Peptides against a protein of PDB entry 4N78. Designs and how they scored, part 148

Target 1, 186 residues: chain A of PDB entry 4N78
Amino acid sequence: HFQVICRLLGYQGIAVVMEELLKVVKSLLQGTILQYVKTLMEVMPKICRLPRHEYGSPGILEFFHHQLKDIVEYAELKTVCFQNLREVGNAILFCLLIEQSLSLEEVCDLLHAAPFQNILPRVHVKEGERLDAKMKRLESKYAPLHLVPLIERLGTPQQIAIAREGDLLTKERLCCGLSMFEVILT
Target 2, 155 residues: chain B of PDB entry 4N78
Amino acid sequence: MAELQMLLEEEIPGGRRALFDSYTNLERVADYCENNYIQSADKQRALEETKAYTTQSLASVAYLINTLANNVLQMLDIQASQLRRMESSINHISQTVDIHKEKVARREIGILTTNKNTSRTHKIIAPANLERPVRYIRKPIDYTILDDIGHGVKW

## One batch from the design tools (peptide; made by RFdiffusion4, then SolubleMPNN)

Design b2_p18_4_s1 (from b2_p18_4, 6 letters changed)
Fold by OpenDDE base, seed 2:
Structure b2_p18_4_s1 (fold): chain B 186 residues (1-186), chain C 155 residues (1-155), chain A 18 residues (1-18)
Amino acid sequence: as target 1 above (186 residues)
Amino acid sequence: as target 2 above (155 residues)
Amino acid sequence: MKSPFEEGMEERLKKLEE
């Protein structure tokens, strides 16, 4: 599903969706969640010492239940605050999955374009074969597919300019050195 | 442009009219040849005249058809060339617009990006002094210390 | 020449410094 979304929205659509999600997350964090956190901080016991281990696990549990009674009884925390936190979590996960899906799409594009851009895969040389000979053979095999040099030789000045710009846009991708998710976490 | 206009407005219509006129003339020539053959005392001479007129008429029609056909072909070639130039121009504009849109979209998403922190793989400098693995001597856990703790059956 | 992605990133950084 995320792969399809990335393909349909493209860079612009993804940017718009992520910007809106960030606004929603910011609104939830600075509004409802912040208010609940402030309220919880007010109700939180100022001093909560660890009970003696002699009370055993049940006694310790009862102690903490008593200390946190006001928090546990706060019904709106379960219904509203936790729901908002789930929404924030879902938004973060959505952004992560979108970025991962976009990265996969970009990698696929780079791989598909590579033969046309004189980007040769590193061929595993079997024992006994000269790496240089294999690379030269690969270079000769893919040389006719190099699009920019081909257009520079056969195309009009306008076509050459477009081909160069297109080549540059094909090579430059987010997955090469940029991250959206790191911005979201900040 | 002037050549195409001349072909469309003058040469091709003129050729079509000429061909139509030639058809009418051929009918007249045929009637003349038939009457001349019937009325002539010298049938051999009349036949030779008919043959000459037929050859001349066929040659003239062939010439008119060929001229018209060549003009139509020339007109079509000029139009095809114009369409190809137009297509090339449209494609160029379309590609330019697409590149521009792509650049704008990339700038927009770029606002939401930061440089990937290449985790400097800190070369784990192997500490020079491999601390000798302290031989973990497993001391047996004496569980008898717990015998006094709990409501267990004192044997 | 900076990529359009980098141009967008720089724009964000400038806005944060203001």
Scores: peptide ipSAE 0.352, ipTM 0.798, DockQ to the pose 0.832
Fold by OpenDDE base, seed 3:
Structure b2_p18_4_s1 (fold): chain B 186 residues (1-186), chain C 155 residues (1-155), chain A 18 residues (1-18)
Amino acid sequence: as target 1 above (186 residues)
Amino acid sequence: as target 2 above (155 residues)
Amino acid sequence: MKSPFEEGMEERLKKLEE
């Protein structure tokens, strides 16, 4: 599903969706969540002393439950806060999955373009075969597919310019060194 | 353009008119030959004359048809060439627009990106120090890094 | 020549400094 979304939206559509999600997340964090956090901080007991170890684990737990009773009861009553946190979490996960899917698509594009861009795969040399001979054969096999040199030889100046620009755009991808998710986390 | 205009406005219409006139003339020649054959005492001579007129008329019509056909073919070739040029121009514009749109889209998404600081380890380690955005140095894409990602994803 | 991605990043950085 995320792959289809990435293909459908493209870079521009993904950017728009991400920006809107960031706005929503910001609104949730600065609005409702912040208000609840402030309220919870006000209700938080200022002094919570450690109970004596003599009460044992159950007694200590009951002590803390009693001290935090108002907070627990408040949190249970204010389910909206948890829902908002869930929404924020879902938005973050969505962004992560979109970025991952986009990266996969970009990798696929790079792999598909490789034969046309004089990018040769690493040849596994079987025992007894000369690496150089295999590489030469591979080069010869793919030489006719090199798009930019082909167009430079046969095409018009305009076609050459377009081919070069297209080649550059094909080579430059986000997955090579850029991350959206890091921006979302900041 | 001048040649195409001449073909469309003068040569082809003129050839069509000539061919139509030739048809009318052929009918007259046929009538003449028939009457001449019926009225002539020397049937052999009349037949030879008819053959001569028929040959001449057929040659004339053949010439007119050939000329007209060549002109039409020439017209079509010129038009085809013009269409090819137009198509080439449209394709060029379309490609230019697509490249531009792609660049715009990339700028837009680029606003939402930062340099990858973390090695591929899944640990969402919040980068501690906001290191100054190291200028993205266009390192040659090492595609070998992609080899590990592609093998495991079954589509 | 900067990539369009880089141009976008720089634009964001400029806005943050502003």
Scores: peptide ipSAE 0.325, ipTM 0.790, DockQ to the pose 0.788
Fold by OpenDDE base, seed 5:
Structure b2_p18_4_s1 (fold): chain B 186 residues (1-186), chain C 155 residues (1-155), chain A 18 residues (1-18)
Amino acid sequence: as target 1 above (186 residues)
Amino acid sequence: as target 2 above (155 residues)
Amino acid sequence: MKSPFEEGMEERLKKLEE
């Protein structure tokens, strides 16, 4: 599904969606979540010492439950604050998955374009075959597919310019060194 | 353009008129030949004359049809060439626009991107210093990274 | 020549410095 979304939206659509999600997340964080956090900070016990280990795990749990009783019983926290946090989490996950899907699409595009751009995969050389000879054969095989040189030879100046621009755009992809998710996390 | 105009306005209509006139003339020739054969005492001579006129008439019509056909074909070729040129121009504009749109889209998404710090060092370095935005250095796309993505086509 | 991606990134950086 995410792959289809990436294909449908393209770079521009993805950018718009991510920007809007960032706005939503920001609004949630700076609005309702912040307000609840402030409230929680106010009701948080000022002094909470670790109970003695002698009380055992159940006793320690009861101690903390008692200390945090007011927080745990705060109904609005469970219904509103946690829901907002879920929304934030979902938004973050969505962004992550979109980026991953986009990266996959870009990789696929690069792979599909490679034969036309004189980018050859490293061929696994079987024992006894010369790597250079195989590579030369591959180069020779795919030489007629090199789009830019072909257009430079046969095309108009305008077509050549477009081909060069297209070639550059095909080669330059986000997956090569850029991250959106890191920006979302800052 | 001048050639196309000449074909459309002068040559083709003229050829059609000539062909029509030829039809009328053929009818006259046929009538003549029929009457000549009936009235002639020398039927053999009349037949030979008819053959001669028939051959001449057929040759004339064939010539007119061929000329007209060639002019029509030429007209169509010129029109086809014009359409191809127009198509090429439209395609060029379309491609230019698409490239521009793509560049704009890439700028927009670029706003939401930062350089991948590929530095392998897992050191969760506490964000002490505001990492100066490392200038995106265009590293040549190492496509070898793609080798691990997907079932390696065992060539 | 900078890529469009880089141009966008630089634009963001400039806005953050402002």
Scores: peptide ipSAE 0.337, ipTM 0.797, DockQ to the pose 0.761
Fold by OpenDDE base, seed 4:
Structure b2_p18_4_s1 (fold): chain B 186 residues (1-186), chain C 155 residues (1-155), chain A 18 residues (1-18)
Amino acid sequence: as target 1 above (186 residues)
Amino acid sequence: as target 2 above (155 residues)
Amino acid sequence: MKSPFEEGMEERLKKLEE
């Protein structure tokens, strides 16, 4: 589903969706969540010492239940605050999954374009074969597929310019060094 | 342009008019041949004359049709060439616009990006010092990143 | 020549400094 969304939206659509999600997250964090956090801080026990271990696990649990009773019984916390936190979490996950899906699409594009851009795969050299000879053979094999040199030889100046720009756009991808998710986390 | 205009305005209409005139003339020739055959004492001579006129008329019409057809074909070839040139121009513009749109889209999404911290250390250590925005140094695209994602097309 | 991605990133950084 996320792959389809990435294909449908493209860079432009993804940017718009991400920007809107960031606004929503910011609004939730600075609004309702902040208010609930402030309220929770007010009702939090000022002094909560660890009970003695001699009370055992049940006694310790009961102690904490008693100390946090007001928080646990706060009905609005369960219904509204947790819902908002879920929404924030879902938004973050959505952004992560979109970025991952986009990266996969970009990688696929790069792989598909590689033979046409003089990007040769790492060749596994079998025992007894010279790496240099194999590399030369591969270069020779894929040389006719090099699009930009081919167009530079046969194309019009306008076609050459478009081919060069297209080649550059094909090579430059977000997955090569940029992250959106890091921006979302800040 | 001048050749196409000549074909459209002069040659093809002229050819059509010539065919129409030829039709009327053929009718006259047919009438003449019929009357000549009826009135002639030498029916064999009249028949031979009719054959000659018929052959000549058919040849003339065939020539006119062929000439007109060739002119129409030439016109269509010129128009096809013009359409191809126009298509090429439109395609060029379309590609230029698409490239521009792509660049704009990339700038927009770029606003939402930062440099990947290659440091493997997952430790979200709160950076104590707001590191000055490290100027994005174009590092060569390391395509080795592709090695881990694709179960390799075994070449 | 800077990539469009880089241009966008720089624009964001400039706005944050502002």
Scores: peptide ipSAE 0.313, ipTM 0.788, DockQ to the pose 0.764

Design b2_p18_4_s2 (from b2_p18_4, 9 letters changed)
Fold by OpenDDE base, seed 4:
Structure b2_p18_4_s2 (fold): chain B 186 residues (1-186), chain C 155 residues (1-155), chain A 18 residues (1-18)
Amino acid sequence: as target 1 above (186 residues)
Amino acid sequence: as target 2 above (155 residues)
Amino acid sequence: MESPFELGMKERLEKLKE
């Protein structure tokens, strides 16, 4: 689904969606969530000491459950605050999954374009074969597929310009060094 | 442009008129041949004359049709060439616009990006024992697993 | 020629400095 969304929206659509999601997240964080957090901080037990480890995990859990019982049972916390936190979480996950899906699409595009752009994979060298010789052979094999040089030789100036720009746009991808998710986390 | 105009305005209409006139003339020739055959004492001679006129008439019509057909074909070739040029121009404009749109889109999404902290990927020391490539079994991604995770915005 | 992505990022950085 996320791959389809990425293909449908493209860079422009993804940018718009991400911007709007950031606005929503900001609004939720600075609004309702902040208010609930402030209220919770006021109601939090002032003194909550760690129980002795001798009580074991169940005893410790019960202790904290008892100390926080009033907070956990607060109906608005469950219905409103946790819902808003879920929305924020969903937004974050959405952004992450979109970025991952976009990266996959970009990698696929790069891989598909590679033979046409003189980007050759490292060839496995068997024992006794010279890497340089194999690479040269590979380069020679794919040389006729190099689009930009071909158009530069046969095309009009306008076609050459378009080919060069297209080549550059094909090579430059977000996955090569840019992250949207890191911006969301800031 | 001048050649196409001549074909459209002069040659093809002229050819059509000539063909129409030829039809009228053929009718006159037919009438003449019929009357000549009826009135002639030498029927054999009259028949030979009719054959000659028929052959000539057929040849003339064939020539007119051929000329007209060639002119129409030439017209179509010129028009096809014009359409190809127009298509090329449109494609060029379209590509230019698409490139521009792509650049704009990339700038917009770029605003939402930061540089990845390239953690020095520690040289993955290839384990000495090349684990046999586990055959990637494409398990269909069951997207239903995600159905329970998304509590959507209750507007 | 700077990447359109990089240009967008620079624009963001400039706005954050204001």
Scores: peptide ipSAE 0.178, ipTM 0.781, DockQ to the pose 0.792
Fold by OpenDDE base, seed 1:
Structure b2_p18_4_s2 (fold): chain B 186 residues (1-186), chain C 155 residues (1-155), chain A 18 residues (1-18)
Amino acid sequence: as target 1 above (186 residues)
Amino acid sequence: as target 2 above (155 residues)
Amino acid sequence: MESPFELGMKERLEKLKE
């Protein structure tokens, strides 16, 4: 599903969706969540001492339950605050999955373009074979597919310019060193 | 443009008119030859004259048809060439627009990006100091990173 | 020539400095 979304939206659509999600997250964080956090801070016990270990785990739990009774029983916290936190979490996950899917699509595009851009995969050299000879053979095999040099030889100046720009756009991808998710987390 | 216009407005219509005129002329020649043959005391001479007129008429019509056909073919070739040029121009414009749109889109999404921190250090270092934007070093795309992704064709 | 992505990043950084 995320792959399809990435294909349909493209860079621009993804950017718009991400921006809107960030706005929603910001609104949730600065609005409802902040208000609940402030309220929780106000009702938080000022002094919460660790009970004696002699009371055992059940006794300790009861102690904390008693101290936090007002917080635990706050119904709006469970319904509204946690829901908003879930929405924020979902938004973050959505962004992560979109970025991952986009990266996969970009990698696929790069792989598909590679033969046309004089980008050759590393060939596994069997014992006794010269790597250089294999690479030269591959280069010679794919040389006719090199688009930019081909257009430079046969094309008009305008075609050459477009081919070069297209080649550059094909080579430059987000997956090569950029992260959206890191921006979303800040 | 001038050549195409001349073909469309002058040469082809002129050729069509000439061919039509030749048709009417051929009818007159035929009538003449028939009457000449009937009235002539020397039937052999009249026949030879008819043959000569027929040959001349056929040659003239053939010439007119050939000329007209060549002009039409030339017109079509020019039009085809113009269409190809127009198509090329449209394609160039379209590609230019697409490239521009792509650049805009990339800028927009770029606003939402930062450099990947290569530091494997597990320490959630609270970015104390705004780390100077590490100059994006255009590293050549190392496709070996993809070697572990998917079932590569083992050669 | 800077990539369009990098241009976008720079724009963001400039906005953050304002």
Scores: peptide ipSAE 0.343, ipTM 0.802, DockQ to the pose 0.825; fails the geometry check
Fold by OpenDDE base, seed 5:
Structure b2_p18_4_s2 (fold): chain B 186 residues (1-186), chain C 155 residues (1-155), chain A 18 residues (1-18)
Amino acid sequence: as target 1 above (186 residues)
Amino acid sequence: as target 2 above (155 residues)
Amino acid sequence: MESPFELGMKERLEKLKE
C-alpha cells in the first residue's frame, strides 16, 4: 500500500502529506498533549519516596497506584490524551513507512536506469573467471544502451540537454544520503 | 510551406483538371477513330492510325495520373514531416515542463530532508559544536542493498 | 550545480536560523 501511495503521490505529494502531518503532530503536541502534561504535572505528587523493598512488588505497586490514583482515574487521560498520542504515533509510523517505501522505489528506479547510465553491477566471479573479462563483456553488451552518449551522437542540442538533465535527476535520489524521518523526529 | 501550398492550391487541382480534360479528349479521339475506320477504304491503315492514337492517349493519361499521384504523395510527405516536427516540439516542451515540475517537487521534499548522519554508534556525546552540515557526499549507490530483497538470481 | 534536494534542505536550514 505504501508503495502505491508513493507512486501515486510522487515527491511533491509525499512532501505535502508529510508537511501536513507535521503540522498535525505539532498541533497535537503543543496543544492537547501539552495541556494534559501540564495538568498531570500539577497533580503529580510533589514528594514520592520509594517505598521500602520489604513491601514486595505488589505492595510497591499498590503504593504507587495510591499515589497516582488521581492520575490513573483521570478519565480524559485515557480517552483524549492517549488517543492523541496514538495519532501522533500513527503519524510518525506513517512517515517512516512512506520514507522506507520511497527509498525502495528510488532504489528500483536506480536499478532500472543503471544499464542506461553505464552503471554495471558487480558481477560475482566464479572461481577461474577473470573479473576484468566479465566486466568488459558486460560493458560491451550494455554500451549501446548508454542513453546520454547515444543522444549526444544522434540527438538535437535540446534533446542532449534534456537527456543530461534527466540523467542527473535519475542519479540523484533521497536514498543516497538524505533522510526525511530524521527531520520529523527533530 | 510554400511548396505545400503550391501543391494544394495549384498542382493537385491543376492535375485533376488536366485529367478531366484528357477524358474529354479521349472521347473525341475515339469518335474520330471510329469514323475514320468506317469511312476509310484502307481499313488496315485506319486501324494502325487508331492504334497509334490509342497508344498516345493512354500514355498521356498514364503520365497525368502518375504526375498527380506523385504530387499527392509529396503533399502527404510534407504534411507528415510537419506533423513530426510539431510532435517533436510538443514533446520537447512537455519534457521541459516535466523536468521543471520534478525539480520543484524535489525542492519541496528536500525541505523535509536532512543528511543521514551515519553516525557510527559512538556514545551520544552531546556534540558541543553545532554539527557542520555534512556536505552531501554523493556516495555511490550501493546496489547490494537490493540483493536481499529480490530472489537473488544466483548467478 | 546543487541538487534540488540540497536546495530544499538549505532553504530549511536558512529558515531555522532566522
Scores: peptide ipSAE 0.354, ipTM 0.804, DockQ to the pose 0.820
Fold by OpenDDE base, seed 3:
Structure b2_p18_4_s2 (fold): chain B 186 residues (1-186), chain C 155 residues (1-155), chain A 18 residues (1-18)
Amino acid sequence: as target 1 above (186 residues)
Amino acid sequence: as target 2 above (155 residues)
Amino acid sequence: MESPFELGMKERLEKLKE
């Protein structure tokens, strides 16, 4: 599903969706969540002494449950605050999954373009075969597919310019060094 | 432009008119030959004359048809060439627009990006100093790193 | 020539400084 979304929206559509999600997240964090956090801080026990270890884990848990009873029983916390936090979490996850899907699409594009851009994979040399001979054979095989040199030889100046620009755009991808998710976390 | 105009306005219409006139003339020649054969005491001579006129008339019509056909073909070739040039121009514009749109889209999404911290360590180190934008060093894409990711994507 | 991605990133950074 995320791959389809990435293909449908493209870079521009993804940007718009992510910007809107960031606005929503910001609104939730600065609005409702912040208000609840402030309220919770006010009702939080100022002094919470550690119970004696003699009460064991169950007793300690009961102690903290009692100290936080008012917070835990706060109905609006469960219904509104947790829902908003869930929405924020979903938005973050959505952004992450979109970025991952986009990266996969970009990788696929790079791989598909590679033969046309004189980018050859490292050939696995089987024992006894000369790497140089295999590489030369591979280069010779894909030489006719080199798009930019071909257009430079046969094309008009305008076509050459477009081909070069297209080649550059094909090579430059987000997955090569940029992250959107890091911006979202920030 | 001048050649195409001449073909469309003068040569092809002129050729069509000439062919039509030739048809009318052929009918007259046929009538003449029939009458000449009936009235002639020397039927052999009349037949030879008819053959000569028929051959001449057919040759003339064939010439007119051939000339007209060649002119039409030439016209079509010129028009086809013009269409190809137009198509090339449209394609160029379309590609230019697409590249521009792509650049705009990339800029827009770029606003939402930051440099990947290559640090292997799990520490989400918030880039401490906002001040020095780590210049995205265009490292040549090592596609070998991508080989492990690509094998898992069954299309 | 800066990539369009980098141009966008720079634009964001400039806005954050303001």
Scores: peptide ipSAE 0.343, ipTM 0.799, DockQ to the pose 0.814

